# Designs tried in a protein design run: peptides against a protein of PDB entry 1LOE. Part 90

Target 1, 181 residues: chain A of PDB entry 1LOE
Amino acid sequence: TETTSFSITKFGPDQQNLIFQGDGYTTKERLTLTKAVRNTVGRALYSSPIHIWDSKTGNVANFVTSFTFVIDAPNSYNVADGFTFFIAPVDTKPQTGGGYLGVFNSKDYDKTSQTVAVEFDTFYNTAWDPSNGDRHIGIDVNSIKSINTKSWKLQNGKEANVVIAFNAATNVLTVSLTYPN
Target 2, 181 residues: chain A of PDB entry 1LOE as posed
Amino acid sequence: TETTSFSITKFGPDQQNLIFQGDGYTTKERLTLTKAVRNTVGRALYSSPIHIWDSKTGNVANFVTSFTFVIDAPNSYNVADGFTFFIAPVDTKPQTGGGYLGVFNSKDYDKTSQTVAVEFDTFYNTAWDPSNGDRHIGIDVNSIKSINTKSWALQNGKEANVVIAFNAATNVLTVSLTYPN

## One batch from the design tools (peptide; made by RFdiffusion4, then SolubleMPNN)

Design b2_p23_6_s2 (from b2_p23_6, 10 letters changed)
Fold by OpenDDE base, seed 1:
Structure b2_p23_6_s2 (fold): chain B 181 residues (1-181), chain A 23 residues (1-23)
Amino acid sequence: as target 1 above (181 residues)
Amino acid sequence: AEVSITSISFSSELSSTNGKKPK
């Protein structure tokens, strides 16, 4: 059995186990992906490759991740675009910004992307988002168009707790989001 | 919007029995 784990309880100014891309950086003990400015993308990658899929055997790893996040927008009625937790190839680079969240380039399924993401989407994109216009959590497999979504009521400026778990035996990804305060 | 992460943890397990239905 091969296992990998890490934990970051506060982010330092020189966080050695993260690779920062675009506008991503650490400040005030937080990982800041973007500031409240237009047309920016920030990402952070865990610096060590994680063996999620074994091409020889076809085995896929079970995994669990938990994190806390804050989205802080000047106007709660106009919040763009959200963010993702994602798994992508080791050489991944920032992709299209805006509604693509810096992780995808198309709503069409593209298996060569090899990217799975859980999106916390605050902005309604008519071309691919659920028609009810709700802010939502989405599960994205090789496409910005989610294979499944769940409505989510953003609490602007407040800390949310997230747990994401994947069971390889059942091929089920679970997502939990709560606002404890 | 400003997006920040306060903390994160991650764990994974890759074994030869992964992919089989849990008993």
Scores: peptide ipSAE 0.651, ipTM 0.910, DockQ to the pose 0.574
Fold by OpenDDE base, seed 4:
Structure b2_p23_6_s2 (fold): chain B 181 residues (1-181), chain A 23 residues (1-23)
Amino acid sequence: as target 1 above (181 residues)
Amino acid sequence: AEVSITSISFSSELSSTNGKKPK
């Protein structure tokens, strides 16, 4: 087996290992995906390709990733669509409009997207989100409609620590979120 | 291709339509 790892603790103004898309940029050593303006999308992709799936064997790599994110809405009771961690082909392009988190291009399942996402969804979309209307964490496989969700209470402006792990042997993706402060 | 080449990524959207089709 082969293992690769990387870490970005501070984001600089010349972050060459990231592909910035839409409104994504770095400021104050942080990656900023979007501003609080309607009809905006921001993305950042790690520019180095990662081998996740072997077409010959069908094997999928294990992975563990951790990060810290902040959603900072001007009004905690009126928050936009949310934030998404996703794994997709490196040549994917931002998807604008529709409330698909900048990741998907329709509300329908599309296996050709080759996308696995963990959404931190702050807006209730009647067409695909859990009927209870809660803000939620969702696991998305080629679809904006999550295969599994769990209610999540946003702490506006606070740092959330996230760990996402995939075990290929069990085919289980785990997501952990904590607000340490 | 022999392998699927992927990127670890982040995304965020503030949709003007919030899931509704633009008119």
Scores: peptide ipSAE 0.428, ipTM 0.806, DockQ to the pose 0.025
Fold by OpenDDE base, seed 2:
Structure b2_p23_6_s2 (fold): chain B 181 residues (1-181), chain A 23 residues (1-23)
Amino acid sequence: as target 1 above (181 residues)
Amino acid sequence: AEVSITSISFSSELSSTNGKKPK
């Protein structure tokens, strides 16, 4: 059995177990992915590779993650675009296409991308998002076009608690989001 | 918008007793 675990409750200025990409950085004990400006992409990767799928045996890992996030948007600002929690190959690089949340680059399914993401999407992209225009949580497998979505009411400036769990035996990914305050 | 993460935890477990996904 191969296990990996980590916990970060306060993000330091020199967080050794993270790799920062693009505009991602730490400040005031938080991980900041983007600022309230246009056309920024920030990411942070866990610094050690995690064995999620074994190509020889086909074994797939169970995993659980929990995190707390805050989205702050000025009242005059059209809230875009959101962010993702994602798992991708170790050589993954930020993607700059608008609406792709820094992770994907197409709405077409691409098995070779080997990327799964849970999106917290605050901007309606007509080409692939749910037609009701709601802000939403989405499960993205090898495409920005989610395989499943759920409407989500953003509370600007408030902390949201997220739990994401994957059960390999059932092939079920669960996502929960709550605003405790 | 400004997106910040205040805390995170993660755990994974890869075992032969887990489900399988063939290549």
Scores: peptide ipSAE 0.701, ipTM 0.931, DockQ to the pose 0.802
Fold by OpenDDE base, seed 5:
Structure b2_p23_6_s2 (fold): chain B 181 residues (1-181), chain A 23 residues (1-23)
Amino acid sequence: as target 1 above (181 residues)
Amino acid sequence: AEVSITSISFSSELSSTNGKKPK
């Protein structure tokens, strides 16, 4: 059995176990992915590779992640674009920004992407998002077009608690989001 | 919009008794 775990409760100015990409950085004990400006993409990767799938044996890992995020938008009626928690190959680089959330490049299924993401999407993109136009949580597999979504009401400037769990035996990924305050 | 993460935890377990997915 191979296990990997990490916990960061306060993000330091030189967080050794993170790789920062694009506009991502730490300040005031937080990881900031984007600022309130146009055309920014920020990402942070855990610095050590995680053995999620073994190509030799076919073994797939169970995993659980829990995090707290804040989206702070100057205009609550027009909030773009959201963010993702994602798993991608070790050499991953920032992808298309905007509605693609810096993680994908297409709404078409792209097997070569090898990327799974949970999106917290605050902006309606007509070409791929649910037709009701709601802000939503989505599960993305090799495409920005989610395989499943659920409406979510953003509380601007408030902390949201998220739990994402994957059970390899059942092939089920669960997502929960709560606003405790 | 400004997006910030205040905390995160992660745990994974890779075992031969887990589900399998061939290449």
Scores: peptide ipSAE 0.708, ipTM 0.936, DockQ to the pose 0.831

Design b2_p23_6_s3 (from b2_p23_6, 11 letters changed)
Fold by OpenDDE base, seed 3:
Structure b2_p23_6_s3 (fold): chain B 181 residues (1-181), chain A 23 residues (1-23)
Amino acid sequence: as target 1 above (181 residues)
Amino acid sequence: AEISITSVSGSSVLSSSTGKKPA
């Protein structure tokens, strides 16, 4: 049995187990993906490859991840796109298209992208987001257009706790978000 | 929006973008 796990509670300036892409960086012991400026992409990848799918047996691994995040969006009219937790091939590269959260590049389903993401989306993109315009959590499979979404009330500047779990036996991905404070 | 991650565990890859013009 192969298992990969890690825990980071203080992000250092030389965090060796993360690969930073785009404008992602660490400051004040936090991982900062983007600042409140336009036209940026920031990503942080776990440096060790994760064996999720076994091509020989066809088995898919279970996984559980958790993180705590803060979004500072002081005004409602000028907001960023949000962010994602995602799993992609090891050679994944940042995507620069607006609204794609640095991960995708099309609303069309593309199985060859081999990318799954959980989005915490703060910007309404008319072309693919839920029509109610709510900020939302979405599950994205090979497309920025979510296969499932749920409205999410952002608490500005508050820490949110997220748990994402995948059960390979049932093929069910669960997402929980709570504001403990 | 500024997005900061204060902790992470398990196996996480994170990505974010701001206001680039959609294609």
Scores: peptide ipSAE 0.222, ipTM 0.782, DockQ to the pose 0.238
Fold by OpenDDE base, seed 1:
Structure b2_p23_6_s3 (fold): chain B 181 residues (1-181), chain A 23 residues (1-23)
Amino acid sequence: as target 1 above (181 residues)
Amino acid sequence: AEISITSVSGSSVLSSSTGKKPA
């Protein structure tokens, strides 16, 4: 089997293995998806296609991704909107902003989206988010309405470590989030 | 809110948004 992997510990001003979309950019060795301003969408794509599903054999690849993020909000009580880790077709473009996080366009299931995302959602959207109003981690399949969610306590300004793993044999996606500090 | 990624490994694509009530 073939394996594709990459590692970035310092994001440079000319990061050739990433494709930046919308307002996403690098600064101070970090990838900044959004600033604390209204109505922006920022995305970053790995520049090479990743073979997850083989149409000829039907085989699906396992994968493991890890990253460290920081959310820095001027108001800890009202934080919008969050971000996602996602997998989408190679020609993917920014989608609807706001609560759709730039990756989806509807709460209705849309198989043509061909997008799977792990959302780190900081803002309660009454139309599709869990009714308890908690900030949450969600697994999104072709819809911003998560198929599963778990409450998550945001620590404003702190680094969080995330590990996302997919087991093709069981078709199970797992997410781990830890604040080491 | 400002959302920054400080490191990444494996295989990933990242996206974020700010809405009408950003912070």
Scores: peptide ipSAE 0.463, ipTM 0.809, DockQ to the pose 0.248
Fold by OpenDDE base, seed 4:
Parts: structure tokens; sequence; C-alpha cells
Structure b2_p23_6_s3 (fold): chain B 181 residues (1-181), chain A 23 residues (1-23)
């Protein structure tokens, strides 16, 4: 099994190993997915296809991804929808915005999407989100309706460290989020 | 909200976000 890895500590204006979609762009050494404006979607994809699932053997690769993000909302009471880390087919394009986070189109399970996402969801959508109304981390498989969620307290304007790991042998996806400062 | 990624490492990183205008 081959291993693919990369590291970006400073995002340049011509970041060749990323494909930018929608409003996603780089500025001031950061990757900015969205600004504080209405009804926008921004995405960034790793530019090289990664062999995660082998259709011939059925094998699924292990992976570990880490990143640091900042959500900066002018009003902490209305942050908008949130964002995701996701894995999708190589030719993936932006999907429905708003509560669908630009990666899904339905709360119904749709195997044709072939998309797995970890959502950092800052908006309560009554149709599919946990009934407690908390901002949350969710694991989404072919649907915006998460198969599992955990409440998450947003620290507006602060850097959060995330580690996402998948163990193919156990079929377990783990997510860790911390605010170190 | 403005959502930014300051660093990333690992494999197969695909990120997206969407938002409404904050009140």
Amino acid sequence: as target 1 above (181 residues)
Amino acid sequence: AEISITSVSGSSVLSSSTGKKPA
C-alpha cells in the first residue's frame, strides 16, 4: 500500500497542491474558505488523487489528517453554518450550501455521493441536527445527517487544533479538537 | 463567519465551508 502525505504551514498565493472551489482562496498565509458574507461556499481540495478505496480488492486505506482552523464571526450568536473536512470522488464539485455545508444535497442516505465528512457545524438545522441545538462535530456518511455527533463549544476567533484519523482495520474514525490557547 | 485554515498536514485533506451573513 502506498502512502501519500503533505504538509502546509503557510498557504501561498499559488498553492499548487490545492484546488480551490467557490470562494476558497489564500491570503496572508492562510486558506480562507469563506468570509462573513451571505450564501457562499468555499472549498479546497488536495490536488492529487489519493487511493483511499481500492475497488479491486475492497481495501480501504488508513489516514491521519491534522489542521488548525479559525472561525471568526462578527457576532457570536449568528456564526452561520460551519465547515467540513471531507473525502469525495476526485471530480467532486461544490454541492448545496447553507446547512448542507457545500458537500451534501440531502439528509437521506445517498450512496452515489461517495462522500465522508467531518462537520464542524455551528448552525442548528432542525430537520437533521441533534435536538439539543448545540454546535457540534459530526461524522457524515453520504448524508448531511450525521451518523454520530458530539457537542462542541466554539471559541470565536481562536485557533483550534484538529486531528482526524481513520483506522481501516477497525472501521473507526476518530476526531480530536482542542483549543491550546 | 470567516473560516480559515492556518496549517494542515497528513493525507487527503478536502475542506469546505458555507455560511450565511452573520447578524
Scores: peptide ipSAE 0.370, ipTM 0.765, DockQ to the pose 0.253
Fold by OpenDDE base, seed 2:
Order: structure tokens, then sequence, then C-alpha cells
Structure b2_p23_6_s3 (fold): chain B 181 residues (1-181), chain A 23 residues (1-23)
């Protein structure tokens, strides 16, 4: 596979290397996925397709992505659903089903979706989320129902630093989240 | 909630379009 690297520290009003979907847009040098309103979905795709899996050879590439996000909710106890980092086929489109974070459309495993996501889930959906009801980070493979989760304490309005790394040799995806301030 | 990304870097962005086949 090819090697791709990028860095965006300030999101411009006409960010050429992003494709915006739904309500996603840039403002004040930030990428805003959603505003504090109900029933909204926003996404941003890297404009160039990334060759992570080679269908001919079966080789899978390593990747490392880091980002800083802020969730700012008017009510800290009702934050809505959350968001994801995701990898999907090039023709991926926003999904509008509640609780599916704009990416999935079923709690059932569907290998044909070819979608992997790291969810930062702030809403407890009884049908698929961990029974403890905690806000959580989840690893989602072809389903909104995570294959692994870890409780996460949201700090409303604070910047969180995230690192997501995939090791192809071990087939291990690691996620770290910290609040430096 | 308002969800904003302030910076991103690496080899794959928050929403990446690929031909990846998940395990």
Amino acid sequence: as target 1 above (181 residues)
Amino acid sequence: AEISITSVSGSSVLSSSTGKKPA
C-alpha cells in the first residue's frame, strides 16, 4: 500500500483536502460536525482515497491518526449521540438513523458494509450499548454494536486529545484519549 | 451538542474513504 500523511492545524473556509457531508463545515479555523440542535448529522471525508487494504495481495497498511476535539453541549447531562472516526468505502454517505452516529444503520454485523469506526458515544442506546450506561469509546466493525468498549468521562467544552493507531501485523487497533487541561 | 475538531494529523482523517476490508 501507499504511504499517506497529512496535517491540518487550522481548518480553512475552503479546505481543499476535505469533502463535507451533511451539516459538516468549517468555522473559526475548526471543523464543526454538528451544532447544538436535534437531528443533525455532519461528516468530513479526506478528499483523496486512502489505500489501506489491497484487494489483490491482501496486504493491510498501518495507520496512525491524531486529533483534538471538543464537545460543547448546553446541557452536560443531555449531550446527544456523539461522533466517530471512521473508515469506509469511497461511496460512503451519511446515515440518519438515530443513535447510529451518521455511519451505521444496524446493530447487526454486516461484513459488506466494510466500515470501521472509533465511536465517542455520549448516549446510552439500550439495544446495543454497554449495559452500565456509561459514555464510552467503542471499536465498531461493520456494526454500531461495538466489539470492544471503555468507559469515558466527558469533560463538556474541553479539548480532548485522541490518538488512533492500527498495527497491521498484529491486527490491533489502539485508542487513547486524554484531557490535557 | 456542538462537536468540533480543532486539529488532525496522520495517515487517515476522521472520515476516510478507502477500499479497506475490515476483519
Scores: peptide ipSAE 0.485, ipTM 0.816, DockQ to the pose 0.357

Design b2_p23_6_s4 (from b2_p23_6, 11 letters changed)
Fold by OpenDDE base, seed 4:
Structure b2_p23_6_s4 (fold): chain B 181 residues (1-181), chain A 23 residues (1-23)
Amino acid sequence: as target 1 above (181 residues)
Amino acid sequence: MRVDITSISFSSELSSTNGKKPA
């Protein structure tokens, strides 16, 4: 059995187990993915490769992640675009920004991306988002167009607690989000 | 909008008994 675990409760300026991409950075012990500006993509990767799927054996890992995020939006009626927790190949680079959240490049399924993401999407993109226009959590597999979504009410400036778990035996990914405070 | 992550934990377990996915 191969296991990987890490925990970061305070993000330092020289966080050695993270690779920062684009506009991602740390300040005041927090990881900031984006500022309140347009045309920005910020990402942070765990610095060590994680064996999630073995193409040779077909083995797939169970995993669980928990994180807390805060969104500060200057305009509560126009909050763009959101962010993701994602798993991608080790050489992954920032992808298309905006509604693609820096993780995907198309709403069309592209198996070559080898990317799975849980999106916390604050902006309605007509071309692929749920028609109700709600801010939502989405599960994205090789596409920005989610295979499943659930509405989520953003609390501006409040900490949200997220738990994401994947069960390889059932091939089910679960996501929970709460505002504990 | 500004997005901050304040904490994160991650754990994974890869085993031949977890389940398999075709290549």
Scores: peptide ipSAE 0.695, ipTM 0.927, DockQ to the pose 0.832
Fold by OpenDDE base, seed 5:
Structure b2_p23_6_s4 (fold): chain B 181 residues (1-181), chain A 23 residues (1-23)
Amino acid sequence: as target 1 above (181 residues)
Amino acid sequence: MRVDITSISFSSELSSTNGKKPA
């Protein structure tokens, strides 16, 4: 059995177990992915490769992640674009920004992407998002067009607790989001 | 908009008894 685990409760100025990409950085013990001052794409990767799928044996890992995020938007009505938790190949680089959230390049399924993401999407993109226009949580497999979504009400400036769990035996990914305060 | 992550934890377990995916 191969296990990997890490926990970061306070993000330091020199967080050695993270690789920062684009405009991602740490300040005041927080990981900042994007700022409101410009169109930015920021990412942070765990620095050590994680064995999620073994191509030789076909084994797939179970995993669980929990994190707390805060979105601060100057305009509560027009908020763009969101962010993701994602799993991608070790050589992954930032992809298309804006509605693609820096993780994908197309709404068409692209198996070569080898990327799975849970999106917290605050902006309605007519071409691929649910037609009701709601802010939503989505599960994205090799495409920015989610295979499943659920409406989510953003609470501006408040901490949200997220838990994402994957069970390899059942092939089920679960996502929960709560605002405890 | 500004997106901050204030904490994160992660754990994974790869075992031969887990589910399998074709190579």
Scores: peptide ipSAE 0.699, ipTM 0.931, DockQ to the pose 0.825
Fold by OpenDDE base, seed 3:
Structure b2_p23_6_s4 (fold): chain B 181 residues (1-181), chain A 23 residues (1-23)
Amino acid sequence: as target 1 above (181 residues)
Amino acid sequence: MRVDITSISFSSELSSTNGKKPA
């Protein structure tokens, strides 16, 4: 059995187990993915490769992640674009296309991307988002167009607790989001 | 908008008993 685990309760100014990409940085013990400016992409990667799938044996890992996030939006009517938790190949690079949350670059399914993401999407993109226009949580497999979504009400400036779990035996990914305060 | 992550934990377990997906 191969296991990987890490926990960060306070993000330091030189967080050795993270790789920062784009505009991502740490300040005041937080990881900031983006500030309230346009055309920014910020990402942070765990610095060590994680063995999620073994192509030789076919083994697939179970995993669970928990994190807390805060979104501060100066304009409650137009909050763009959201963010993702994602798993991608080690050579993954930030994507700059608007609405793709820095991770994807197409609404078309592309198995070669080998990228899975849980999106917390605050902006309606008519080309791929649910037609009701709601802010939503989505499960994205090799595409920004989610395979499943659920409406989510953003609480501006409040901490949200997220738990994401994947069961390899059932191939089911579960997501929970709560605002405890 | 500003997006901050305040904490994160992660764990994974890769085992032959988890089930298999062909390449």
Scores: peptide ipSAE 0.697, ipTM 0.925, DockQ to the pose 0.839
Fold by OpenDDE base, seed 2:
Structure b2_p23_6_s4 (fold): chain B 181 residues (1-181), chain A 23 residues (1-23)
Amino acid sequence: as target 1 above (181 residues)
Amino acid sequence: MRVDITSISFSSELSSTNGKKPA
């Protein structure tokens, strides 16, 4: 059995177990993925590889993650794309295409991408997002076009608690989001 | 739009008794 775990309750100015990409950085004990500017991509990766899938045996890991995020936006909440929690190959690089949340580059399913993401999407992209135009949580497997979505009401400036859990035996990924205050 | 993460935890367990995915 191989296990990996980490916890960060305060993000330091030189957080040793994170790799920062693009505009991602830490300040005031927070991880900031993007500032209030247009056309920016910021990412942070856990610095050590995690054995999620073993190609030799076919074994797949169970995992659980929890995090708290805050989005600060103008009164019009549909001004930026949102963000993701994702798992990708170790050589993953930021993607700059609009609407792809810095992770994907196509709505077409690409098995070779080997990338799974949970998106917290605040912008309606006509080509792939749910037609109702709602802000939404999506599960993205090898494509920005989510395999499943659920409407989510953004609360500007409020902390949201997220739990994402994957059960390899059932092949079910669960996502919960709550605003405790 | 500004996105901040204030905390995070993660754990994973890879075991031979977990579900399997072919290569």
Scores: peptide ipSAE 0.701, ipTM 0.925, DockQ to the pose 0.816

Design b2_p23_7_s1 (from b2_p23_7, 9 letters changed)
Fold by OpenDDE base, seed 4:
Structure b2_p23_7_s1 (fold): chain B 181 residues (1-181), chain A 23 residues (1-23)
Amino acid sequence: as target 1 above (181 residues)
Amino acid sequence: GADTVYTLSQTFSKQEFIDSVAE
């Protein structure tokens, strides 16, 4: 039996402007995205629209987000699919679960998805993941098949600090994951 | 010990990014 829990710390029940979808919920100190059952989907959305792109001026906004997550898995080699940070249309609904992380529906590029995601992928899906089988951080554009990946060694039960930033001047999306020691 | 750090960066064309997130 594959049992894994995914939590983001410092998200209390009174967290403002969060919309929960699927199995997502908050405790006193954590946001839990999924239960310990594979193929479930838990999502949290920021309810206030963010102006990333201005259609009139063509300007793209800078953004920076940070969070801390913990993955707890009884078996370090049998972990659920992982989780993702994403930007998608305001009316977005949960998509395919499991390996698609509730955000995508295909490994083929689909412009109608209008979704950019950063995945923290803990399960090797042979159909689209890097062939080395490593757990990885990935950048996904309109597809679960990442356009870029970085091998990542999960520290089970440990807090990981994440910063995701987009620099509009350089058009660079940067993901940093730190395990403090 | 020292922190363990992983960094991943991706450069987009301006149009690529706009097309991906435009509403």
Scores: peptide ipSAE 0.455, ipTM 0.830, DockQ to the pose 0.627
Fold by OpenDDE base, seed 5:
Structure b2_p23_7_s1 (fold): chain B 181 residues (1-181), chain A 23 residues (1-23)
Amino acid sequence: as target 1 above (181 residues)
Amino acid sequence: GADTVYTLSQTFSKQEFIDSVAE
């Protein structure tokens, strides 16, 4: 039987500047982050830190990142927790798995987390997710409870193109997810 | 044959964002 997995495309096995944590690994130019079993944690870190904020000048940099992901589930009604793109301190370690996506430990705001994440959440957690139960894209700041969400219809097995951009002039973080057709 | 697009945006205060990502 097929095993549920979450993969990021275009990451080869010899991809430089990646640090793997937990169950994360690459194969066939895909980065696999998690398996079907809940509470597992797979993470990959970019090993060359980007300086978003200059402590001397106080300036914040623009940034844009793009990637393609695929969620493969044997049953569209039985999907794992999802995955995140996140920005965190360079010494970050995996946090609580499952619904916390390996990035957070609480629904309560914790500034010491120093983490901003974009979640692609495929599992409804009653304690913090939007009450409509929809799969969703979320923006998370120091908490697994998103400060903003967008309902998202998962297309199982299809590639989604994601662009995440921060505009320092306007202080706007924008997430765009596209299913090409 | 049309693409399906989802967009989500969030505005931060400069200080809030800095506090969140500062090393």
Scores: peptide ipSAE 0.455, ipTM 0.830, DockQ to the pose 0.621
Fold by OpenDDE base, seed 3:
Structure b2_p23_7_s1 (fold): chain B 181 residues (1-181), chain A 23 residues (1-23)
Amino acid sequence: as target 1 above (181 residues)
Amino acid sequence: GADTVYTLSQTFSKQEFIDSVAE
């Protein structure tokens, strides 16, 4: 199978391989998706379509993506919804419903969404989030209601290193989040 | 101290994954 990967270490204002949607922008070589306010959505898309499935052969590509993120909330006890890494159709549009991380619009499975996401969710939505109320990492398939979650303790203002990998031989999606220490 | 590490894995059926990402 083919392996697809990309890395962006610096985010410049003239970043040619990114499409900004909503309130997303770059400053100080960082990608900023939203300010610490409610009811805003910012997204950045990789501008080149990534073919992870070959319709002729039926093969699915391996992929690995890595990134570093910082959530720096003014109030660590009142953080917004968090953010997500996602794979979606090339014509994907921001979704503005609260709690849906700008990607989804329903807690019900909707295969027409054709979206797989890894969420880093910092806000408890009682309608679909794990009942323990923990901040969590989630794997989302065509729904904001995660099919699998892991409780995650946010270290406010600190860099988290994330690796997301899909192994096509085993059909396993793996998420790893590390706070270096 | 040591790094703080969180891991999460999900196994898909081949068809389930294809349906999710197919264009």
Scores: peptide ipSAE 0.442, ipTM 0.835, DockQ to the pose 0.833
Fold by OpenDDE base, seed 2:
Structure b2_p23_7_s1 (fold): chain B 181 residues (1-181), chain A 23 residues (1-23)
Amino acid sequence: as target 1 above (181 residues)
Amino acid sequence: GADTVYTLSQTFSKQEFIDSVAE
């Protein structure tokens, strides 16, 4: 089983391997996806499609991606929705609607979405988010309603190191978020 | 001090994953 790896440590303005959608842009080697207000949509796509599934053999490839992010949300009562990493068809378009992170459009499972996402959710949407109201990491499959979540204490303004890996042998998707101390 | 680490994992069936990512 082959492995496709992505390591993104810099997002310069001249980054040519990214496709920007919505409010996404780069500046000072950072990728900014939102304007820190609700209902904004910003996305960046890796411009080279990856071969995850082989239709002939049915095999799924391993993949690993790593990146860092910073969220500035000093006011817990007025924050954006967060952001998401996702895998979707190459012709994917930003979705509308606050709380859907620009990826989904329903809390109902929709197979036609063909999207797996990891959300870093900083806003509590009563209709689908965990009832404890915690900021959380979530794994989303064809729905904004996460199939699994982990409470996550945002360290405001601090860089988080993220590794997202899929092990095809075990069929396990793993998300690791680290705040260095 | 020690790093603060959050880990979340999800196990898929082979078909579930294929259905979710197949083009």
Scores: peptide ipSAE 0.443, ipTM 0.827, DockQ to the pose 0.851

